# Ledger of designs, part 35: peptides against a protein of PDB entry 4AID

Target 1, 242 residues: chain A of PDB entry 4AID
Amino acid sequence: FDIKRKTIEWGGKTLVLETGRIARQADGAVLATMGETVVLATAVFAKSQKPGQDFFPLTVNYQEKTFAAGKIPGGFFKREGRPSEKETLVSRLIDRPIRPLFVKGFKNEVQVVVTVLQHDLENDPDILGMVAASAALCLSGAPFMGPIGAARVGWVDGAYVLNPTLDEMKESKMDLVVAGTADAVMMVESEIQELSEEIVLGGVNFAHQQMQAVIDAIIDLAEHAAKEPFAFEPEDTDAIKA

## One batch from the design tools (peptide; aimed at target 1 P143 H224 A225 F230)

Design b2_p20_1_s1 (made by RFdiffusion4, then SolubleMPNN; from b2_p20_1, 11 letters changed)
Fold by OpenDDE base, seed 3:
Structure b2_p20_1_s1 (fold): chain B 242 residues (1-242), chain A 20 residues (1-20)
Amino acid sequence: as target 1 above (242 residues)
Amino acid sequence: MEEKAERVRETLERLRKMNE
């Protein structure tokens, strides 16, 4: 098996991005680990557009499957077939920053699936899922203008905390999720308890700075493990205005 | 191997420039 692995220290934790062991039938597949939380992201895209396709058909599915229920908090029998509120929310958190990063005119079907394989009860799999999805897309050869990074920022004892644990989050006055490219913030989602705008903006900047190491790690992994880029030329949008 | 890494890099750079 040609296994490629990138390991970085990130917020005092080891982030591992691995490809080549699992889900080889996907266009891109990444096993991401932080602590003992483990997610599998897969990206699959159609090699042709459907006749009459007028919109970009991206589907993002985040799943906390029952086979991991012995290692997922609240592992009650989630009825097979309906996403939980959390799964729906995290699917949207992943979708929002990646959707605008596909080359304009690309209307081939794209499916991103993030599956939680293990949860350590400390590291939330949502941020890890965002990172893994970004990496899987970059490996796929799809015309994706990524990578994105992602980070959660807390505010604990008057300081920013990168990717706070679930226990640290109970003491945090901020739950700030940021996703972006190397050059731009693409998404901010925040729950804030009586903090100044200055602290929040500082949190966004902190997140964007801290995610650069993740972006660089995805690029390095892609240089070594990506498929050949899919030959796609954007429609010359200037020619339609004549 | 190097040629593929270069093609990937060139593609990522091209895609980045299209997002600017």
Scores: peptide ipSAE 0.182, ipTM 0.796, DockQ to the pose 0.565
OpenDDE base, seeds 1, 2, 4, 5: peptide ipSAE 0.178, 0.166, 0.165, 0.107; ipTM 0.788, 0.781, 0.779, 0.741

Design b2_p20_1_s2 (made by RFdiffusion4, then SolubleMPNN; from b2_p20_1, 11 letters changed)
Fold by OpenDDE base, seed 2:
Structure b2_p20_1_s2 (fold): chain B 242 residues (1-242), chain A 20 residues (1-20)
Amino acid sequence: as target 1 above (242 residues)
Amino acid sequence: MEEHRRRVRETLERLREMNL
């Protein structure tokens, strides 16, 4: 196996991005680890467009497998075949920032699957899943204008905390999830308790600054491990405005 | 190895420039 790994220190935790061991049938596959939380992201894309396809067919599926459920909070009997509320919400959190980053005119089917393999009860797999999905897309060769980074920001004892633990989040006055590229914020989702707009905007800026190390780590992994880029020419959208 | 790394980098840079 040609296993490639990137390791960084991120918010006082070790983030590991690994490829080449698992899911080699996918276009991109990344095993991401933070603490003892482990996710597998896979990206698959069709090499041709379906006849009559008029929209971009992206599907994102975040799932917490039953074999990890003994370590997942709220792991009560998921009936096989329906996503939980959490799985539905996290699938949308991953979809929102990546959907606008595909090259215009690309209407080939894209499937992103994020699978929680292990949970440590400290590090939430949602942020790790966003990072892993971004990395899997960058490794795939799909015409994806990524990477994205992602971060959770808390407000604990009058300070910003990057990716607070589930226990630190109980004392947090903010749950702020941010995703973005190196240059732009693409998505903000926030739950806030009696904080000023200045603190919240400062939290978005803090998140965007802190995710740069993750973006750089994905780029470094892609430079070593990405497939050959898929040959796609964007539709000349400037010719439709004349 | 080096030529593949170069092509991946140039593609990521080009794709980033298209998002600006």
Scores: peptide ipSAE 0.261, ipTM 0.843, DockQ to the pose 0.540
OpenDDE base, seeds 1, 3, 4, 5: peptide ipSAE 0.235, 0.260, 0.226, 0.219; ipTM 0.830, 0.845, 0.824, 0.818

Design b2_p20_1_s3 (made by RFdiffusion4, then SolubleMPNN; from b2_p20_1, 11 letters changed)
Fold by OpenDDE base, seed 3:
Structure b2_p20_1_s3 (fold): chain B 242 residues (1-242), chain A 20 residues (1-20)
Amino acid sequence: as target 1 above (242 residues)
Amino acid sequence: MEEQRERVRETLERLRKMNE
């Protein structure tokens, strides 16, 4: 198998992005690891638009499979068939920053699936899932104007902490999730306890700075493993307004 | 190897310019 791997040190942890081993039938597939948390992101897109498709049909599905449930906090037997509240929330966290980055006029069906394969009980798979989804899309050849990076920022002992552990998050006064491109913040989600706006804005800036290493890692992986870009010509929508 | 890097970079730059 032609396995490509990128490894970086990120917030004092090793981030590994790997492609070519698993889910080779997908347009893009990335196995991402941080600590002992492991996620598989797959991106699949239709090669044609459905007749009468009026909107961009992007679906994002984050799932924590029952096989990982022995290491997933709250390990309640997920009844097969409905996403948990967490899975629904994380699916939205991944969807929000990626949706606006598709080329305008692209209305082919796109499916992003993020599967938690292992959880270490320290590293939350949501940030890792965002990174993996971004990488899988960049590898896919879809007209995606990524990559995005993502970061969680905590505030512990009067300092910003990049991707705090679940135990560090108990002492954190901030749960700030940021996603963005190299140039722009695309999404902010925050739970904050009695912090100034200055600290929060500083946290967004800190996150955006720290995610650049991840963006660069995805670019480097894509340079070595991306499929040929899908030939998409946006219909000249300017001709219909004349 | 360099020529493929350049094509990916050019594609990313073209995409970046289409969002301006």
Scores: peptide ipSAE 0.022, ipTM 0.540, DockQ to the pose 0.558
OpenDDE base, seeds 1, 2, 4, 5: peptide ipSAE 0.020, 0.021, 0.016, 0.013; ipTM 0.592, 0.544, 0.511, 0.496

Design b2_p20_1_s4 (made by RFdiffusion4, then SolubleMPNN; from b2_p20_1, 13 letters changed)
Fold by OpenDDE base, seed 3:
Structure b2_p20_1_s4 (fold): chain B 242 residues (1-242), chain A 20 residues (1-20)
Amino acid sequence: as target 1 above (242 residues)
Amino acid sequence: MAEKAARVRETLAKLAEMNK
């Protein structure tokens, strides 16, 4: 097995990105770990466009499977076959920043699946799922203009906290999720209690700065483990207007 | 191995330039 691993310290926690052991049939597959929370992201893309395909067919599916339900709050109450509210929300959080980063004119089917394998009850698998999905896409060879990083920022005792635990989040006046590239913020989602706009904007900047280490880690992993880039030339739609 | 890493870097750089 050609296993590649990248490990970084991130917000006082060890982030591990691993490829080559699981889901080798996918175009990209990443096992991501932070604390004892573990997610598997897989990316699969069609090698051709369907005839008459007029939109970009990206599907993102975040899943907290029943086998992890013994460690996932409310996991035993999930009806098989319907995404929970959380799974639906996190699927959208992953979709939002990645969808704009596909090369214009690429209309091949893309499926991203993020599966929670373990939950430690401290580290929320949503941020880890965003990072893992980004890494899986960068490994896949799909025409994805990533990586993205992601971070959660809390405000606890008058300071920014990177990826607060679920217990620290109970004391946090901010739940700020940011995703972006090295150069740009692509998505912000925020719940804020009585904080100034200055603190919130500072939180976005803090998140974007802190995610650079994750972006660099994904690039390093991709340089060593990515598939050959899929040969895709965007139709020069500007050359038809001249 | 080195040639593949170079192609990946070149592609990532090209994709990053297309996103500017």
Scores: peptide ipSAE 0.110, ipTM 0.749, DockQ to the pose 0.550
OpenDDE base, seeds 1, 2, 4, 5: peptide ipSAE 0.022, 0.046, 0.015, 0.022; ipTM 0.591, 0.696, 0.452, 0.594

Design b2_p20_2 (made by RFdiffusion4)
Pose (drawn by RFdiffusion4):
Structure b2_p20_2 (pose): chain A 242 residues (1-242), chain P 20 residues (1-20)
Amino acid sequence: as target 1 above (242 residues)
Amino acid sequence: SLEERKKRVLEAFEKWKEFN
């Protein structure tokens, strides 16, 4: 039972989100394509709380398979091993904006895994990885507040540029990743060539505008394919506090 | 149905938003 939201031509690049063919046993699994870079994002959460668990346990693993680029690993063991700098950075990039959007009071294990299956030498999977992770979370049925969008905004020839490619990045004076909900920007990360607070803040806002088409697209797929929502009521400590 | 599923998803999102 296969389902896509393949629409979203997004910033001139085709973004496809598919579910129901791959990884059917995960709570949420989305194969996401942008251009010709492909990641599978899976989301599983435990249907129970561990005794005495006192914080919300969430793990995000982002991993790149070297076959995503037609190469065998250079390591002595010719197999991927410990995560690189890029994989741990991208893992925190997904975890940061998601961790706060789970319902306050929820403490079940949650694991989201994003695996890079194909890299097109143009579209960085890191942003795509964020979108696919967000799509799988919505589909899983876990208490995860609305989708997240994300984008990279560059600054080339005096204008904002959405999801610039790797060659476009050589000419950019800004590298800003923003992830947000429909209402709010949730995270920023950037490297900037001494641009003003105004332009920087402008790029953040441009990103938040430009990522709406993605949230819409996730909401659309969730309307056709999401699992039943997991019932979770927080404790009404409201009367005791007053 | 599709209409019922859409309604349920939006209600879940709104309800979870109210909790936060």

Design b2_p20_2_s1 (made by RFdiffusion4, then SolubleMPNN; from b2_p20_2, 15 letters changed)
Fold by OpenDDE base, seed 4:
Structure b2_p20_2_s1 (fold): chain B 242 residues (1-242), chain A 20 residues (1-20)
Amino acid sequence: as target 1 above (242 residues)
Amino acid sequence: SAAEHAARYRAYLERLAAYN
């Protein structure tokens, strides 16, 4: 196996991004680990547009598999077919920042699947899933102008905490999820308890600063393991205005 | 080489950025 791995220390935890061991049939595949939480992200894209396709057909599916349920809080037998509320929310959290980063005019089908393989009951797989999805897309050769990073920020004992544990989050006055590129914040989702706008804005800035190490790690992995770029040229939309 | 691969990836990102 041609396994490529990037390891960084991130918020006092080890983040591992690995490719080349599993899901080799995907265009991009990344196994991401933080603590003992493990996710697999896969990216697959069609090599042609469907006839009559008028919108960008991106599908993002975050899923917590039943085999991981023994280590997932509330991980009872999910009925086949409909995502849980959590799976729906996390799928949207991943979708929102990545959707605008595809080259305009690219209307080939793209499917991103994030599967939770293990949960350590400390590290939430949502942030890890966002990072893994970004990495998988960057490895795929799709016309994706990533990477994105992601971070959760808590406010505990009057300080920002990067990617608080589930236990630390019980004491947090903020649940702030931020995703962005190196240059821009793309998405903010927040639940806040009695905090000033200044503290919240500071949290967004803190998140964006802290995710740079992840963005750099994805770039480093992609420099070593990305597939050749898909040959795509957007239709010259300037020719329609003449 | 690894350096050539990295250079191709970066050049691809630059090309993609020009489409925005």
Scores: peptide ipSAE 0.536, ipTM 0.933, DockQ to the pose 0.785
OpenDDE base, seeds 1, 2, 3, 5: peptide ipSAE 0.458, 0.237, 0.478, 0.319; ipTM 0.915, 0.822, 0.913, 0.834

Design b2_p20_2_s2 (made by RFdiffusion4, then SolubleMPNN; from b2_p20_2, 11 letters changed)
Fold by OpenDDE base, seed 1:
Structure b2_p20_2_s2 (fold): chain B 242 residues (1-242), chain A 20 residues (1-20)
Amino acid sequence: as target 1 above (242 residues)
Amino acid sequence: SLEEHRRRVREYLERLAAYN
């Protein structure tokens, strides 16, 4: 196997992005690890547009497989075939920031699947899943104007905390999830307890600054392991509207 | 070459970014 790996220190934890070992049949595939939480992201895209396709057909599925259920909180209650509330929410969190970043006029089917393989009960796989999905898309050759980074920000003892553990989150007055490119914030989702707008905005900026190392890591991985870019040129009429 | 591949990937990403 031609395995490529990027490792960075991020928020006092080791983030590993790996490709080339698993899901080689996908256009892009990334194993992402933080602590002992492990996710697999795969990206697959159609090489042609369906006749009469009038919208961009992107599907994003976050899932926690039954084989990982013994390593995932609440895994014992997963009914086969129906997404949990968490799986539905995280699928949306991944979809929201990536959907706008496809080249206008690209209407080939794209499927992103994020599978939790292991959970350490400290590092939430949602942020890791967002990062892995971004990396998988950048490796795929799809006309994706990423990468995106992502971060969770807590507010503990009057300070911002990058990617707080589940235990640190019990003391946090903020659960702020941010995704963005190098240049822009693309998505914010927040649950806040009695904090000023100034602190929240500062948290968004903190997240955006801290995710740059992840963005750079994805770019470095893509330069070494990406497939040849898919030959796609947007129609001139769609390029002017971006 | 690996360097040529890296260049093509960078140029592609830069081209995509220019459409935003």
Scores: peptide ipSAE 0.206, ipTM 0.771, DockQ to the pose 0.654
OpenDDE base, seeds 2, 3, 4, 5: peptide ipSAE 0.013, 0.042, 0.050, 0.015; ipTM 0.419, 0.682, 0.651, 0.437; seed 5 fails the geometry check

Design b2_p20_2_s3 (made by RFdiffusion4, then SolubleMPNN; from b2_p20_2, 10 letters changed)
Fold by OpenDDE base, seed 3:
Structure b2_p20_2_s3 (fold): chain B 242 residues (1-242), chain A 20 residues (1-20)
Amino acid sequence: as target 1 above (242 residues)
Amino acid sequence: SLEEHKRRVREYLEKLRAYH
């Protein structure tokens, strides 16, 4: 097995991005670990467009498998076949920042699947799932203008906290999830308790600054393990606005 | 080579960024 691994220290935790051991049939596959929380992201894309495809057919599916459910907070017996509310929300959270980053005119089917394999009850798998999905897409060779980074920011004892634990989040006045490229913020989702706009904007900037290390880690992994870029010519749609 | 692959990946990522 040609296993490639990138390890970084990130917010006082070790982030590991690994490829080449699992899901080798996917276009991209990344096993991501933070603490003892483990997610598998897979990216698969069709090598041709379906006849009459008018929209970009991206599907993102975040799943917390029943074998991990013994370590998933609120892991009520999932009725087989329906995503939980959390799985639906996190699937959208991953979809939102990645969807606009596909090259314009690319209408091949893309499937991103994020599976929680283990949960440590401290590190939420949503941020890790966003990072893993970004990495899997960058490894796939799909025309994805990534990577994205992602971060959660808390506000605890009058300071920003990067990726607070589930216990630290109980004391946090902010649940701020940010995703972006190296150059731009692509998505903000926030739940705020009586904080100034200045603190919230500072939190977005803090998140974007802190995610650069993750973006760089994904780029480094891609340089060593990405598939050959898929030959896709974007439709020259900028010629209509000049 | 690995260096040639790295170059192609970088050039691809740079090209993709130039479209954004």
Scores: peptide ipSAE 0.302, ipTM 0.853, DockQ to the pose 0.635
OpenDDE base, seeds 1, 2, 4, 5: peptide ipSAE 0.024, 0.007, 0.018, 0.242; ipTM 0.637, 0.398, 0.501, 0.821; seed 1 fails the geometry check

Design b2_p20_2_s4 (made by RFdiffusion4, then SolubleMPNN; from b2_p20_2, 12 letters changed)
Fold by OpenDDE base, seed 3:
Structure b2_p20_2_s4 (fold): chain B 242 residues (1-242), chain A 20 residues (1-20)
Amino acid sequence: as target 1 above (242 residues)
Amino acid sequence: SLAEHKARVQAYLEKLAKYQ
């Protein structure tokens, strides 16, 4: 097994990105760990476009496995076959920042699956899932203009907290999720309790600054483990307007 | 360093430029 691993200290926690052990049949696969929370992200893309495909067919599925349900808050109530509200929300959080970063004109089917394998009840797997999905796409050879980083920012005791624990979040006046590239913020989701716009904007900037270490970690992993870029030539859409 | 970071980002972007 050619296992590649990147480890960084991030917000006082160890983030591990690993590839080459699990889901090797995928185009990209990353096992991501923070604390004892573990997610597997897989990226698979079709090597051809379907005839008559008019839109980019990206599907993102975040899943918390039933066997992990005993360690996942609310996991016991997951009825088979429908995503929970959380799974639906997190799937959208992952989709939103990655969708715009595919090369224009690429309309091959792309499937991203993020599976929570373990939950430590401290580290929410959503941010970890975003990071893992980004890494899996960068490893896949798909025409993805990533990586993205992601971060959650809390406001606890008058300070920004990077990726607060579930317990710290109970005391937080802010739940701010940010995703972006090295150069740009791509997505912001926020729940704010009576904070100034200045503090919120400062939180976005803090998140974007702190995610650079994750972006660097993904790039480093990709330098050592990425597949060759898929040979994709965008159809010259200018030729169809003649 | 910041310079090494910029160089790695640039090298990654050059790999992605194969899609352009």
Scores: peptide ipSAE 0.026, ipTM 0.638, DockQ to the pose 0.160
OpenDDE base, seeds 1, 2, 4, 5: peptide ipSAE 0.024, 0.023, 0.000, 0.000; ipTM 0.603, 0.628, 0.312, 0.371

Design b2_p20_3 (made by RFdiffusion4)
Pose (drawn by RFdiffusion4):
Structure b2_p20_3 (pose): chain A 242 residues (1-242), chain P 20 residues (1-20)
Amino acid sequence: as target 1 above (242 residues)
Amino acid sequence: VTFDPSREVNLEGVTLASVS
């Protein structure tokens, strides 16, 4: 039972989100394509709380398979091993904006894994990885507040640029990744060539405008394909506090 | 939303999310 939101021609690049064909045993699994870069994002959460668990346990693993680029690993063991700098960075890049959007009071194990299956030498899977992770979370039925969008905004020839490719990045004076909900920017990460607070802040806002088409697209797929929501009421400590 | 044909991908060695 296969389902796509393949629409979203997004910033001139085709973004497809598919579910129901791959990884049907995960709570949420989305194969996401942008251009020709492909990642599978899966989301599973435990349906129970561990005794005495006192914080919300969430793990995000982002991993790149070297076959995503037609190469065998250079390591003595010719297999992927410990995460690289890029994999741990991207893992925090997904975790940061998601961790706060789970319902306050929820403490079940949640794991989201994103695996890079194909890289097209143009579209960085890191942003795509964020979007696919968000899509799988919505589809899983966990207490995850609305979808997250994300984008990279560059600054080329005096104008904002959405999701610039790797060659476009050589000419950019800004590298800004923003992830947000429909209402709010949730995270920023950047490296900037001494641009003003105004332009930087402008790029953050441009990104938040430009990522709406993605949130819409996730909401659209969730309308057709999400699992039943997991019931979770927080404790009404409201009367005791007052 | 569409029901167009799906593409092929390589799932060799792919790790999926899991919980205890």

Design b2_p20_3_s1 (made by RFdiffusion4, then SolubleMPNN; from b2_p20_3, 8 letters changed)
Fold by OpenDDE base, seed 2:
Structure b2_p20_3_s1 (fold): chain B 242 residues (1-242), chain A 20 residues (1-20)
Amino acid sequence: as target 1 above (242 residues)
Amino acid sequence: ISFEESREVDLSGVELASVE
């Protein structure tokens, strides 16, 4: 097995990105760990467009499997067949920042699957899932203009906190999730309790600064483990305006 | 914690979904 691993310290926690051990049948696959929370992200893309495909067919599925449910808060009897509210929300959190970063005109089917394998009850797998999905896409060879980073920001005792634990979040006046590239913020989701706009904007900036270490870690992993880029040339849409 | 220089973050295209 050609196993590549990147390890960084991030917000006082060890982030590990690993590829080559599991899901080698995918175009990209990353096992990501933060604390004792573990996720597997896989990216698969079709090598051709379906006839009559008019839109970009990206599907993102975040899932918390029943074997991890013993450590997942609220992981009671998931009735087989429908995503939970949490799984639906996190799937959207991953989808929103990555969708715009695909090369314009690419209409091959893309499937991103994030599976929670372990939960430590401290580190939420959503941020880790966003990071892992970004890394899996960068390794896949798909025409994806990532990486994205992601961060959660809390406001505890008058200070920003990077990726607060589930216990620290109970005291937080802010739940701010940010995703972006090295150069741009792509997505912001926020729940705020009586905070000024200045503090919120400062939180977005803090998140974007703190996610750079993750972006750099994904780039370093991709330099050592990415597949050859899929040969895709966008159709020259400028020729239709003449 | 050295605050390295804040690069100007392009916030263009940020959809703020405030869950009220």
Scores: peptide ipSAE 0.025, ipTM 0.539, DockQ to the pose 0.023
OpenDDE base, seeds 1, 3, 4, 5: peptide ipSAE 0.008, 0.006, 0.000, 0.019; ipTM 0.396, 0.413, 0.362, 0.488

Design b2_p20_3_s2 (made by RFdiffusion4, then SolubleMPNN; from b2_p20_3, 8 letters changed)
Fold by OpenDDE base, seed 4:
Structure b2_p20_3_s2 (fold): chain B 242 residues (1-242), chain A 20 residues (1-20)
Amino acid sequence: as target 1 above (242 residues)
Amino acid sequence: ISFEPAREVDLTGVELASVE
């Protein structure tokens, strides 16, 4: 199997992005590992638009499956058929920053699935899932203007902490999730305990700076493993307003 | 044609605690 792997040190942890081992039937597939937390992201897109499709049909599904239940906090009690509150939230965290980055006028069905395979009880799979989804899209050949990076920022003992562990998060006054491109912040989600605006804005900037290494890692992986770009020419709908 | 993605910064959910 032609396996491509990118490894970086990120926030004092080893991040591994791997493609070519599993899920080869997807347009893009990335196995991402941080610590002992492991996620599989897959991206699949339709090669044609459905007749009468008027909106961009992007579906993002983050899933913590029962096969990983012994390795996922609370994994034993998953109701079949309905996403948990966490799965719904993380699916939105992945969707929000990627949706605007598709080429305008692209209305082919896109499905992104992030599956948690293992959880180490230290590293939350949400950030890893965001990174893996970005990488899978960049490998797919879909008209996606990524990559995005993502980071969680904590505020512990008067300092910013990149991707705090679940134990460090108990002491954190901030849970700040940021996603962005190399050039821009695309999404911020935050829970804050009595912090100044200056500290929060500093956290956004810190996150955006720290995610550049991840963006660069995805680019390097894509240079070695991406499929040929899907031939898509947007209909110049702006030419009709002349 | 450089398709610059519309960079909407979604700052929804930033509850800035008012420093009293």
Scores: peptide ipSAE 0.015, ipTM 0.450, DockQ to the pose 0.018
OpenDDE base, seeds 1, 2, 3, 5: peptide ipSAE 0.007, 0.010, 0.000, 0.012; ipTM 0.351, 0.500, 0.369, 0.521

Design b2_p20_3_s3 (made by RFdiffusion4, then SolubleMPNN; from b2_p20_3, 9 letters changed)
Fold by OpenDDE base, seed 3:
Structure b2_p20_3_s3 (fold): chain B 242 residues (1-242), chain A 20 residues (1-20)
Amino acid sequence: as target 1 above (242 residues)
Amino acid sequence: ISFEPSEEVDLSDVELASVE
């Protein structure tokens, strides 16, 4: 087993990104750990476009599966067959920043699956899932112009907090989720309680700065473990207009 | 307890859509 692992300290927590142990049949697969929260991200992409495919068929599925029942609050009561509200929301949080980063004209099917394997009740799997999905895509060889990083920012006792615990979030006046590349913010989602625009904008900047270490960690992992890039030449749509 | 992902993680339910 060629297992590659990247470990960083991130917001006072250890982030581990591992590949090569699990889901080897995927184009990319990453086991990500922060605290005792563990997620598996898998990325699979079609090697050809379906005839008549008009849109980019990206599917993102975040799941807190029943096998993690007892390791996830309420996991025992998940209705079989429908994503929870949380699973639907987190799937969208992952989809939003990654979708625009695929090479224009790529219309092969892409499936990203993020599975929560363990939840420590402190570290929310959503941010970890975003990071893991980004890493899995970067390892896959898909024409993905990532990585993205992600961060949650709280505002507790008049300071920014990177990836606040679920308990710290109860005292937070801000729930700010940011995702982006090294150079750009791609997505912001925020719930704000009586904070100035200046503090919120400062939170976005703080998140973007703090996610650079994650981006660099994904790049380092990809340099050592990525598959060969899929040979995709975008159809020169400009050549058809000449 | 270090969650060593045991080989017992039945990823069979990870429907990797086999792109046929």
Scores: peptide ipSAE 0.017, ipTM 0.490, DockQ to the pose 0.237
OpenDDE base, seeds 1, 2, 4, 5: peptide ipSAE 0.009, 0.014, 0.009, 0.005; ipTM 0.459, 0.519, 0.443, 0.395

